# Ledger of designs, part 3: peptides against a protein of PDB entry 6NYY

Target 1, 212 residues: chain A of PDB entry 6NYY
Amino acid sequence: KHFEQAIERVIGGLEKKTQVLQPEEKKTVAYHEAGHAVAGWYLEHADPLLKVSIIPRGKGLGYAQYLPKEQYLYTKEQLLDRMCMTLGGRVSEEIFFGRITTGAQDDLRKVTQSAYAQIVQFGMNEKVGQISFDLPRQGDMVLEKPYSEATARLIDDEVRILINDAYKRTVALLTEKKADVEKVALLLLEKEVLDKNDMVELLGPRPFAEKS
Target 2, 212 residues: chain A of PDB entry 6NYY as posed
Amino acid sequence: KHFEQAIERVIGGLEKKTQVLQPEEKKTVAYHQAGHAVAGWYLEHADPLLKVSIIPRGKGLGYAQYLPKEQYLYTKEQLLDRMCMTLGGRVSEEIFFGRITTGAQDDLRKVTQSAYAQIVQFGMNEKVGQISFDLPRQGDMVLEKPYSEATARLIDDEVRILINDAYKRTVALLTEKKADVEKVALLLLEKEVLDKNDMVELLGPRPFAEKS

## One batch from the design tools (peptide; made by RFdiffusion4, then SolubleMPNN)

Design b1_p29_1_s1 (from b1_p29_1, 12 letters changed)
Fold by OpenDDE base, seed 2:
Structure b1_p29_1_s1 (fold): chain B 212 residues (1-212), chain A 29 residues (1-29)
Amino acid sequence: as target 1 above (212 residues)
Amino acid sequence: EKEKEEEEKKKKEEEEKELEKLAEEIAEK
């Protein structure tokens, strides 16, 4: 209880009780957060959902809180499921509204950063090979890329492939689970905040045993 | 039906462009 509330305060920031979302914006956020929640529910290697909220906090219009695994080593499959979960919001907006919003920009950034890290830092791509280069830090002028322009193009192509594969996987999952996304979104519009128990009541028990 | 398929196609192309732009912005940073 106290530790979860402390994590909520750190991750979510102070609830800006004063940002009244327009009804359409609130609906978009509810389906966005429902997409994350449902993707995380049905992906084995996704972090367990603790809370999902459409109450604006800090810079976000909604948030999903996950139990961070104290995991320092990730498999390619784990990273893919995390990418799919991160795409879940945008994919939900696509499936339900036929439009993309700017709300997913931070999620796209995270997915792209993860894809680059997998390919150029972790050597997880067979075509690029067993390479590990430090990604430029935000604000460092990339003076010299440690690889050729041909390798750069190959990296960019393989990053796009990886992101597109994660996207397609997320579309397939949330299309199959479309009714579950809608149930979660509708309940979010009513309660504004859902926990793991609300998700169990809506969707049944998570199909993956929590690795205790 | 055809208009929906064209809108879905245009939307996928916009998504791909946004992802490409973001990939470029990350590769340039």
Scores: peptide ipSAE 0.013, ipTM 0.384, DockQ to the pose 0.016
Fold by OpenDDE base, seed 5:
Structure b1_p29_1_s1 (fold): chain B 212 residues (1-212), chain A 29 residues (1-29)
Amino acid sequence: as target 1 above (212 residues)
Amino acid sequence: EKEKEEEEKKKKEEEEKELEKLAEEIAEK
């Protein structure tokens, strides 16, 4: 209650009259956010959805708010489900509009960063092996890579495989749940903001017990 | 016919530009 109200005040205080989305833009955002919401609903290791909105706030045209898990350690399965949830917006746009918007650039960046981190920081890839390298930060001089050019190519290939696997998993999920994505998108267009209770009413209870 | 194809092409290019703007705004999250 108090924490939700504080977040609503911080988020609601950013409900300055941002750009009025055109009806087609608003539709695209609704399906994008519905894709994230539905992917997060049906993925066990995704963070629980708290709120989804198509009201522009700050720089974002929509958002989904999740309960952050206070987790310091993530499994490979947990990271995969988080990648799939992050791809949910882009995949929804592809399924419903047959076109790719640049709206998912940040999502793709986050997914790419997660894939690289899994392979080169966490050693989670069997082909690359149990390695841990610091990724060059944006703006760091690319000093000598601590690995061979052959290893660099292997890393790039395994990153693409991991992202493509997450993408295919998300496509399969949201294609199976296409009617649920449509319901969420249509209700977003009507209400502009949905909470967890709206999602329970539309989709039924989340199939995963809330890890208390 | 050609005018309709040019008008549909222009409409598609405008929709693409609006989507590109939309997407720059979504990507600034």
Scores: peptide ipSAE 0.016, ipTM 0.392, DockQ to the pose 0.022
Fold by OpenDDE base, seed 4:
Structure b1_p29_1_s1 (fold): chain B 212 residues (1-212), chain A 29 residues (1-29)
Amino acid sequence: as target 1 above (212 residues)
Amino acid sequence: EKEKEEEEKKKKEEEEKELEKLAEEIAEK
């Protein structure tokens, strides 16, 4: 309860005045959030969905709340599934509307940050090798990169490959599950908020046993 | 049919460019 409310405050921001979404914006948000929810449902290493909402909170037009795993060590496969879940909103918008909205910009940023961290901090790329460099924080002067310009280009190329692989995986998944995304989006438009039980009623039990 | 495939191809190319630009913006910071 108190921890979930703290997470809701961190993820949702302060409930500012309910920005009344236009019907078409509300529809876009419903399919966006349904994409996240369905991707998270069918990806083994995704965080379990707690709540999905199309009610605007803070800076977000919608949100999906997940149970954070108390996990300190992530595998490459776990990070990939998290990237795919994060791309689920954008991919849903593409599949249903054939358009990309500005709503996915923060998700793309998170995916790109995750891809860079995998390659340059965790050494998870065979071509780049086992390097570990701290990513510059916002406002740190970019000191001399501890790697060559050739290594920088290789990093950028391998980041793009990793993101594109996550994107293609998400497109394949949500295309297969297109009817499930539609069901979730339509129910979001009706209820505005769904929980785990609503998802079980729509999609059946999550195919991955919750490791308690 | 062909126009839809060309539009889907253009969208994928635009998405790839947007992801590339975002990757570059993060690599420069």
Scores: peptide ipSAE 0.015, ipTM 0.407, DockQ to the pose 0.016
Fold by OpenDDE base, seed 3:
Structure b1_p29_1_s1 (fold): chain B 212 residues (1-212), chain A 29 residues (1-29)
Amino acid sequence: as target 1 above (212 residues)
Amino acid sequence: EKEKEEEEKKKKEEEEKELEKLAEEIAEK
């Protein structure tokens, strides 16, 4: 109750920039957010869905709210499922509309940043090896890369492989769950906002035990 | 009694901050 009201106040405070979406934009957003929601539902290491909305908020045209895990250490499998969930919107748009929109730009940036971090900061790639380098922050002078041009090319190639593997995994999942994405998208177009209970009514209980 | 009210208030402020962060992370999508 008080927690839900605090969420609604924070959310409702950010919703004050009501951009009126065109019907086709609203449809695109509904399928995009349904893709995130369904991917997060069926990925074990994804954060549990709390709320999904197609009401424009801040700079976003829609959003999916997740309960973050208080976790400081991530496995490679956990990072992969988070990448797949982040790709869920873009993959849904491809499955249903056969087109790319600009709405996935920030998702693709987040996925790209995660892939680079896994390879060059966390040493999670066997071909690149157990390296840990600080990624240059936006605005830092690109000091000499602590690795050769050959290593830079290898990193770029392994980043693309990792993103493509996450993309393929997400395509496989949302293709299998295509009817569930459609149900969520259609109900979003009707209600504009769904919670965890709406998702349980549509899809059944989440197949993974929520860590309380 | 006062210590319990301060702990409940602090817990609510932490819950509100976590919700604001979560809300920002989602609005950037």
Scores: peptide ipSAE 0.005, ipTM 0.343, DockQ to the pose 0.055

Design b1_p29_1_s2 (from b1_p29_1, 11 letters changed)
Fold by OpenDDE base, seed 5:
Structure b1_p29_1_s2 (fold): chain B 212 residues (1-212), chain A 29 residues (1-29)
Amino acid sequence: as target 1 above (212 residues)
Amino acid sequence: EEEEKKEKEEKKEKEEKELEELAERLREE
């Protein structure tokens, strides 16, 4: 229910505003960023965390910086773990606050775009089949869809399934790691910025070897 | 009642705005 309503809002498109964080907002950001950080720590195919911060820089309120893998080809498992990492902030807010914030609207957009790309560009869905269509860019006149409205509905349904599966996986992970998310969030509220060494001290060594 | 409703709306609009800004930095990185 609440997650489905959040997906519907992301599809509907809401616009940007700029502000100074109140203490309770700073707490929300700390748990949000801790959710991303912990999900990225315990997901094998997630990009390794370099830095997490709750210091406002530009338009957002916090950020997690990752080392991008120099990888041009992704497996379905790798894309799923990246989706789960991206959902980590949203899931942390739900676990700790029982509320939906608009802070996850972007994460949901990224996850939605990744899910659509997997289904309609990469052919990674068995029900839709091995199709590859260009997604209309924002501002391109949607010319005739290369598929029927029945196929469009099937794509939308399979996108929702894929996002829901990634969400459930992230909920399971961050529920298991709830104490680790709280430790990271509390340390973020104290230090405002954490690096990889702070994460190793707090959580222990990342269970996956960094692909150098 | 109207003042408490207005304060709740202003607080909600402030939270919504701050959270839209959070969302947008999470986009740009």
Scores: peptide ipSAE 0.051, ipTM 0.516, DockQ to the pose 0.089; fails the geometry check
Fold by OpenDDE base, seed 4:
Structure b1_p29_1_s2 (fold): chain B 212 residues (1-212), chain A 29 residues (1-29)
Amino acid sequence: as target 1 above (212 residues)
Amino acid sequence: EEEEKKEKEEKKEKEEKELEELAERLREE
């Protein structure tokens, strides 16, 4: 409660009342956010949706607010579902418009970072093995990779495989749930903001119990 | 027929431009 209200206040305080989306922009954002929302709804290990909005806030043209997990340890399956949820916006745009926007750039960055972390920090890849290297922080020039150039190429290849697997999983899910994505997007265009109850009314109860 | 084609092309060009503008705005994040 207090933390959710703090996040809502931080997100809410960023409402730029001055950013008017064009109708087609608003539509694109609605389908993008609907993709995230629906992916998060049908992925067991995704974070539960609290709120989805197409009201521009800060720099963002839309946002989805999720229940913060007090979880510090993630399984490979949990990380995969989170990657799929993060890809949901882009995949929705591809399914509905046959085009991708740059809104997915931050999502792709997050997915890429997660994939590298799984392989290089968490040892979650059998080919790379149980290695743990500190990923460069944003701005750290990694002058010296603690691994060979052959290992670097292997890491890059396995990262691409992992991202592609997450992408394919997301495409399969949102293609199956295409009608649900459209329902959410259309209701977003009408209400501009949806909560968990709106999602339950549209899609039925989330098939996964909220892990407290 | 030619007018309907022209309206469809103008609509498509407008949608492409709105996408480019959206794409530019989303790159500033």
Scores: peptide ipSAE 0.047, ipTM 0.515, DockQ to the pose 0.020
Fold by OpenDDE base, seed 2:
Structure b1_p29_1_s2 (fold): chain B 212 residues (1-212), chain A 29 residues (1-29)
Amino acid sequence: as target 1 above (212 residues)
Amino acid sequence: EEEEKKEKEEKKEKEEKELEELAERLREE
């Protein structure tokens, strides 16, 4: 209770009583958040869902709260499932509305950053090889790229491949689970906030044991 | 028929605008 409320305040901020979502906006957010929630539910290496909300808080219109793992070392599979979970909102919007909102821009940024980090920091790509270099911080004019223009093109191509793989995996998952995404979205539109118990009642127990 | 088309276009344009506004607000996070 107190810890969850503290995390909720840190992640979600204070509920803005003043931001009334339009009905269509609220619907879009509900399906977006349902996409994240369902992807996280059915991906083994995704962080356990604690709460999902479509109540605007701080700057955000909705959020999914996960149990943060104090994990500093991730496998390639764990990073892929996290990418898929992050893509879940956008993929849900595509499946249900046939359109992509720019609401997923921050999710795409996070996915893109993760893909670059996997390839250029963690050496997780066989074609690029076991290289590790610091990504230029936004605003640092890295005068010298530590790699050739040919390597830069290869990195960009392999980043796109990795993101597209994660996207296709998420599309396959949420297409299979389309009815579950809809159930979650409809219940979000009714309750505005769902917890883990609401998800268990709606979808059944999470298929993966929480690795404590 | 023309009124129904216009009403559908106005509804679509309104929905598109509401989505752009949603999308701007989701980017401000």
Scores: peptide ipSAE 0.041, ipTM 0.502, DockQ to the pose 0.022
Fold by OpenDDE base, seed 3:
Structure b1_p29_1_s2 (fold): chain B 212 residues (1-212), chain A 29 residues (1-29)
Amino acid sequence: as target 1 above (212 residues)
Amino acid sequence: EEEEKKEKEEKKEKEEKELEELAERLREE
């Protein structure tokens, strides 16, 4: 109890009881978080969902808590499923509201960073080749790119392809699971917080065995 | 009919603005 609450405060931040979401805002957060939750539920290599909440914490308006995997090595498939889960909120909003909110900008930034890392650091793209370059840190003057402008354009194009493939995969998944996203969103609007047991009751057992 | 259309448009514009504000706040995470 006290330790779990301490971990929850460290991971999710302090609940700001002062942030009252408007009903339409709360609805959007519920569908956004439901998109993440459902994507994570049905993607094999996604981190298992522990908790999803639409209660504002810290600066955030909702959150999904996942079981961290002590994993140092990721496959391309694992990174793709993580990208799809990260896109789940935005894709849910698109499916239900027919609009892209700017709320998914941080998710898109995370996905973009992951895509660049896969291509230029991990050599996971066949067209770019098995290259590994250090990405400039934020604030480092990039004096010289370690690759040609032609390679830079190829990297940018392959990053866009990878993000678009992750987006399409997420759209396909959440369109197939649209009724499950709605069930999760509606239950979030009622309970404000769902755990893994609520998800099992609502959706059935996760189709992937948790690697213990 | 025109008034009901206008009220629906104003409601939609308000919902769009509330969602844009929500979206800005979701980005502050």
Scores: peptide ipSAE 0.068, ipTM 0.527, DockQ to the pose 0.021; fails the geometry check

Design b1_p29_1_s4 (from b1_p29_1, 15 letters changed)
Fold by OpenDDE base, seed 1:
Structure b1_p29_1_s4 (fold): chain B 212 residues (1-212), chain A 29 residues (1-29)
Amino acid sequence: as target 1 above (212 residues)
Amino acid sequence: DKKKEEEEKKKKEEELKELEKLAEEIAES
């Protein structure tokens, strides 16, 4: 319910004014970042974690640094795992606090953009078909959509399905790994910064062979 | 008092913008 409403708000452009963060913010950030980190750790096609931090840096109250794969072509499975990793922070907040912060809205926007790109740009949806349209940029007066209103509705529905699938996958993963999320979050609260070695010490080796 | 409240509000708004940008950086990484 709350997640579906959040997707509808992102799709509908209904920016709700978010409340100012509370003194428990650092804790929320730690669990948020731990959610991303743990999701990225246990998802095969997620980018490997290099560093996670809850230290505010000019643009953020923490960060996760991943080794970017110089990959220009992604499979649907790879994009799904990336969506799950992106949802990891939000899902962690939901599992531990039953609340969603503004940070989780930006993640949801990115997941939504990825879902639209998969369906509309990459033709990765069987119901919508092998279509490729340029996504309207924010502020482009796209006077005419290159597709019918029926197709637009179908796209919106399939975007919701894809995001919900990624969300459910992330919930399942982080629920299974709840203790690992807690360990990472607690260690983040202590050290403020974790690297790959801290993660290996805490969680064991990443279950996927790093392609050297 | 009002000035301190405005400074605290501004600090919290900056912290929020920093979280939003972090979430952006995390989700972009």
Scores: peptide ipSAE 0.021, ipTM 0.406, DockQ to the pose 0.123; fails the geometry check
Fold by OpenDDE base, seed 4:
Order: sequence, then C-alpha cells, then structure tokens
Structure b1_p29_1_s4 (fold): chain B 212 residues (1-212), chain A 29 residues (1-29)
Amino acid sequence: as target 1 above (212 residues)
Amino acid sequence: DKKKEEEEKKKKEEELKELEKLAEEIAES
C-alpha cells in the first residue's frame, strides 16, 4: 500500500509532461510493452504484471508495473528470467517491425548491468569463478581494476554469452507466444492501460502459482 | 569475522536491492 502509493506518486508526479505519441510511435510502444508483459507472464521467476500502459509518463513512453517479490536473494535462474523479461520489449519490436528503438537500448543497458553484476559481483559464472568486485559507479574514476586485463576480457566474453542466452530464450518464447503478444498490443492500442485481469482474459490464468 | 560477514551480507543485500530496484525501473520503462 504505502510503497504502491509512493510509486504511483512518483509516476503520477511525472504525468505532467504528457507527450502526445504519434500513431506509429504509439504502435511501437504497444508492441514493446506487450513484449515485456507476455515475457513476464510466461517466465516463472519474472515478477507478476500488475499494470501495463502506453500512456507516456515522465521520460518513459510506456510502462509496465509489476508486483515486486519481497525477495532479498536471487538465484541465477531468477536473474535470467528477469533479463528475458527486460529483453521482451526489444525482442517484440524485432519480431513485429524488424527494428529496435531507443527504449530497447535502455533495456539492453539494464540487461548488461545485470549480467556484469551476476559475473563480477555475485560470482555466478563457472569460468570466471567465485570472484566479487565492486562495479564502478557512474562517474567514479575507473580506479585500477582489481583484476587483470585477461580477467576483464573473460568477464566481457561471459557477459556476452549470458546476454545472448537470455536473448535467445526471449526470442524463442515470444516467437512461440507471438499471437499473445499481438493480442496484448492490440488491446493496449484500444484501452491504453491493461491490468492483471485484462491479461487473464486475453491469455488465461498465469501458468505459475502465485507464491502466497 | 562475524562483523565482516554481516557487512558483506548487508552489502550483498543492498546490491540485490539495487538490482531489484533496477528491475522495477525496467518494468516501469
């Protein structure tokens, strides 16, 4: 309740700059958000969708609100499904339009950050091993990396592998569920906002039991 | 030792919270 209201106030405080989307932009956003929504629906460890909107708010052209799991510990599998959900918008744009937008670039940045964190901070890679290094914060002078250039290259290679695996998984999923992505996108273009009930009506019940 | 382990655990929990917040922000964008 208080957290949802705080998010709604932050999101609602950003509502003042309603950019009117052009019809083609609105279509792109609808398929992008539908990609996120459908990926999140069919990935077990993704957060359950609460709301998806193509109404511009603040700097975003659309948004999907998820119920965060009160979870302080993530498995590699959970982080992978979150990466796939994040790639869902980009993959949807690629499947339907053969192009990606700047929104999909921001998602790719976030996926990249998650992949680095898994490998460098959490030691979740067998080749890199059980290492934990602080990622440079944006604006911190890149102090001497606590690892060799050979280790840096290995990290970069393993990050690419992890992102590519997440991408391939997302492509496979959204290709299988292509008709569902289209249904969600078309309904978004009509209603501009969908909730969990709209998703249940379109797709059926989410195939994963809500962890009570 | 226990204090260092608690600090490392707390740091990991903060990093996970930042990733969770990032995932929430992703979900919102």
Scores: peptide ipSAE 0.007, ipTM 0.352, DockQ to the pose 0.026
Fold by OpenDDE base, seed 5:
Structure b1_p29_1_s4 (fold): chain B 212 residues (1-212), chain A 29 residues (1-29)
Amino acid sequence: as target 1 above (212 residues)
Amino acid sequence: DKKKEEEEKKKKEEELKELEKLAEEIAES
């Protein structure tokens, strides 16, 4: 819910026609969004791409829109592919520019939240075990953690491992698909908005059957 | 080559620290 809502909030921002990106900023956004789009294209459990745009919206400089799956239960593999897709923008910026921008901060936050939830809410980590803790809501007083300081350290370590694994997977994928990321970024700079058909024309059909 | 690898490693370590800080902020929120 909160992760999906955060994606929807980035996508749902009002297009501010008035925010003209500088050419270098527009280039950075194009490669960032191309990273998300290409990662989503080549990850089996990623949601199907509907639209990618570099038109600034009130909360973001670009966005990728995916078909939401009406799925309430996610596997660990599905959550990993979603993390990789979310890291796709940052990883693209690193591959092409050798620098990180502030534009990826929200993506990092989303990935961190997902990793933490997998470990402490869903019990998806073998070292931490099949535990489920309620995460404090933003603004709730941090009540006493229902686990020891040793468990807290273990959770932090395993969160880092999971995020790093997702990052490495995304780097491997987008490095292999570097030419495809560049094609998408260049076409974004020309058209500003791409749909699924533009992606099929550019990259070929998505290698995974769309679950209708 | 080695300096670039060390700079990339240091950058990844800084990125990890930022993610750690975000994880802590989420765990504390």
Scores: peptide ipSAE 0.011, ipTM 0.353, DockQ to the pose 0.017
Fold by OpenDDE base, seed 2:
Structure b1_p29_1_s4 (fold): chain B 212 residues (1-212), chain A 29 residues (1-29)
Amino acid sequence: as target 1 above (212 residues)
Amino acid sequence: DKKKEEEEKKKKEEELKELEKLAEEIAES
């Protein structure tokens, strides 16, 4: 209890109990967070869901909290499922509303950063090759790109492909699980916060064993 | 040194904006 609340405060920030979302905004957030939650539920390599909330915290209007694995090394498959989970909110908005809101921008940025890291840093792309380039860290001197402009274009193209693949995978998953996304969203609108037990009650047990 | 650091920071911000734009284009397609 106290530790979970501390983690929630660190990850989600302080609940802004004073920020009243408009009903339509609250609905959008509920479906967005439900998209993350359901994607994470049905993706093997996604982190286990701990909590999903539509209570505004810090700068966020909602959040899905996952148990971070103490994992320093990720496979390509793991990174893909994480990308799909991260796209889950945006994809849910598209499926249910036919529109994407600004709430998905941070998720898209995270996905894009992950895709670049996979291709440029981790050498996980066959066309670019098994080369690791240091992406300039925030505050590092922008070293001259250790690759040509032609390679830069190739990287950009392969990043697009990877994100599109993750997007399509997420669309397929959440379209299949559309009823589950709706159930989660509706329950979020009622309870504002769901935990793993609420998800088990609603969707059944997660189909993947929690790798400890 | 400081001027170089600012130029490099600006270049990173531009790269990040290009990435965000790319991500937006993918999402709109």
Scores: peptide ipSAE 0.017, ipTM 0.404, DockQ to the pose 0.025; fails the geometry check

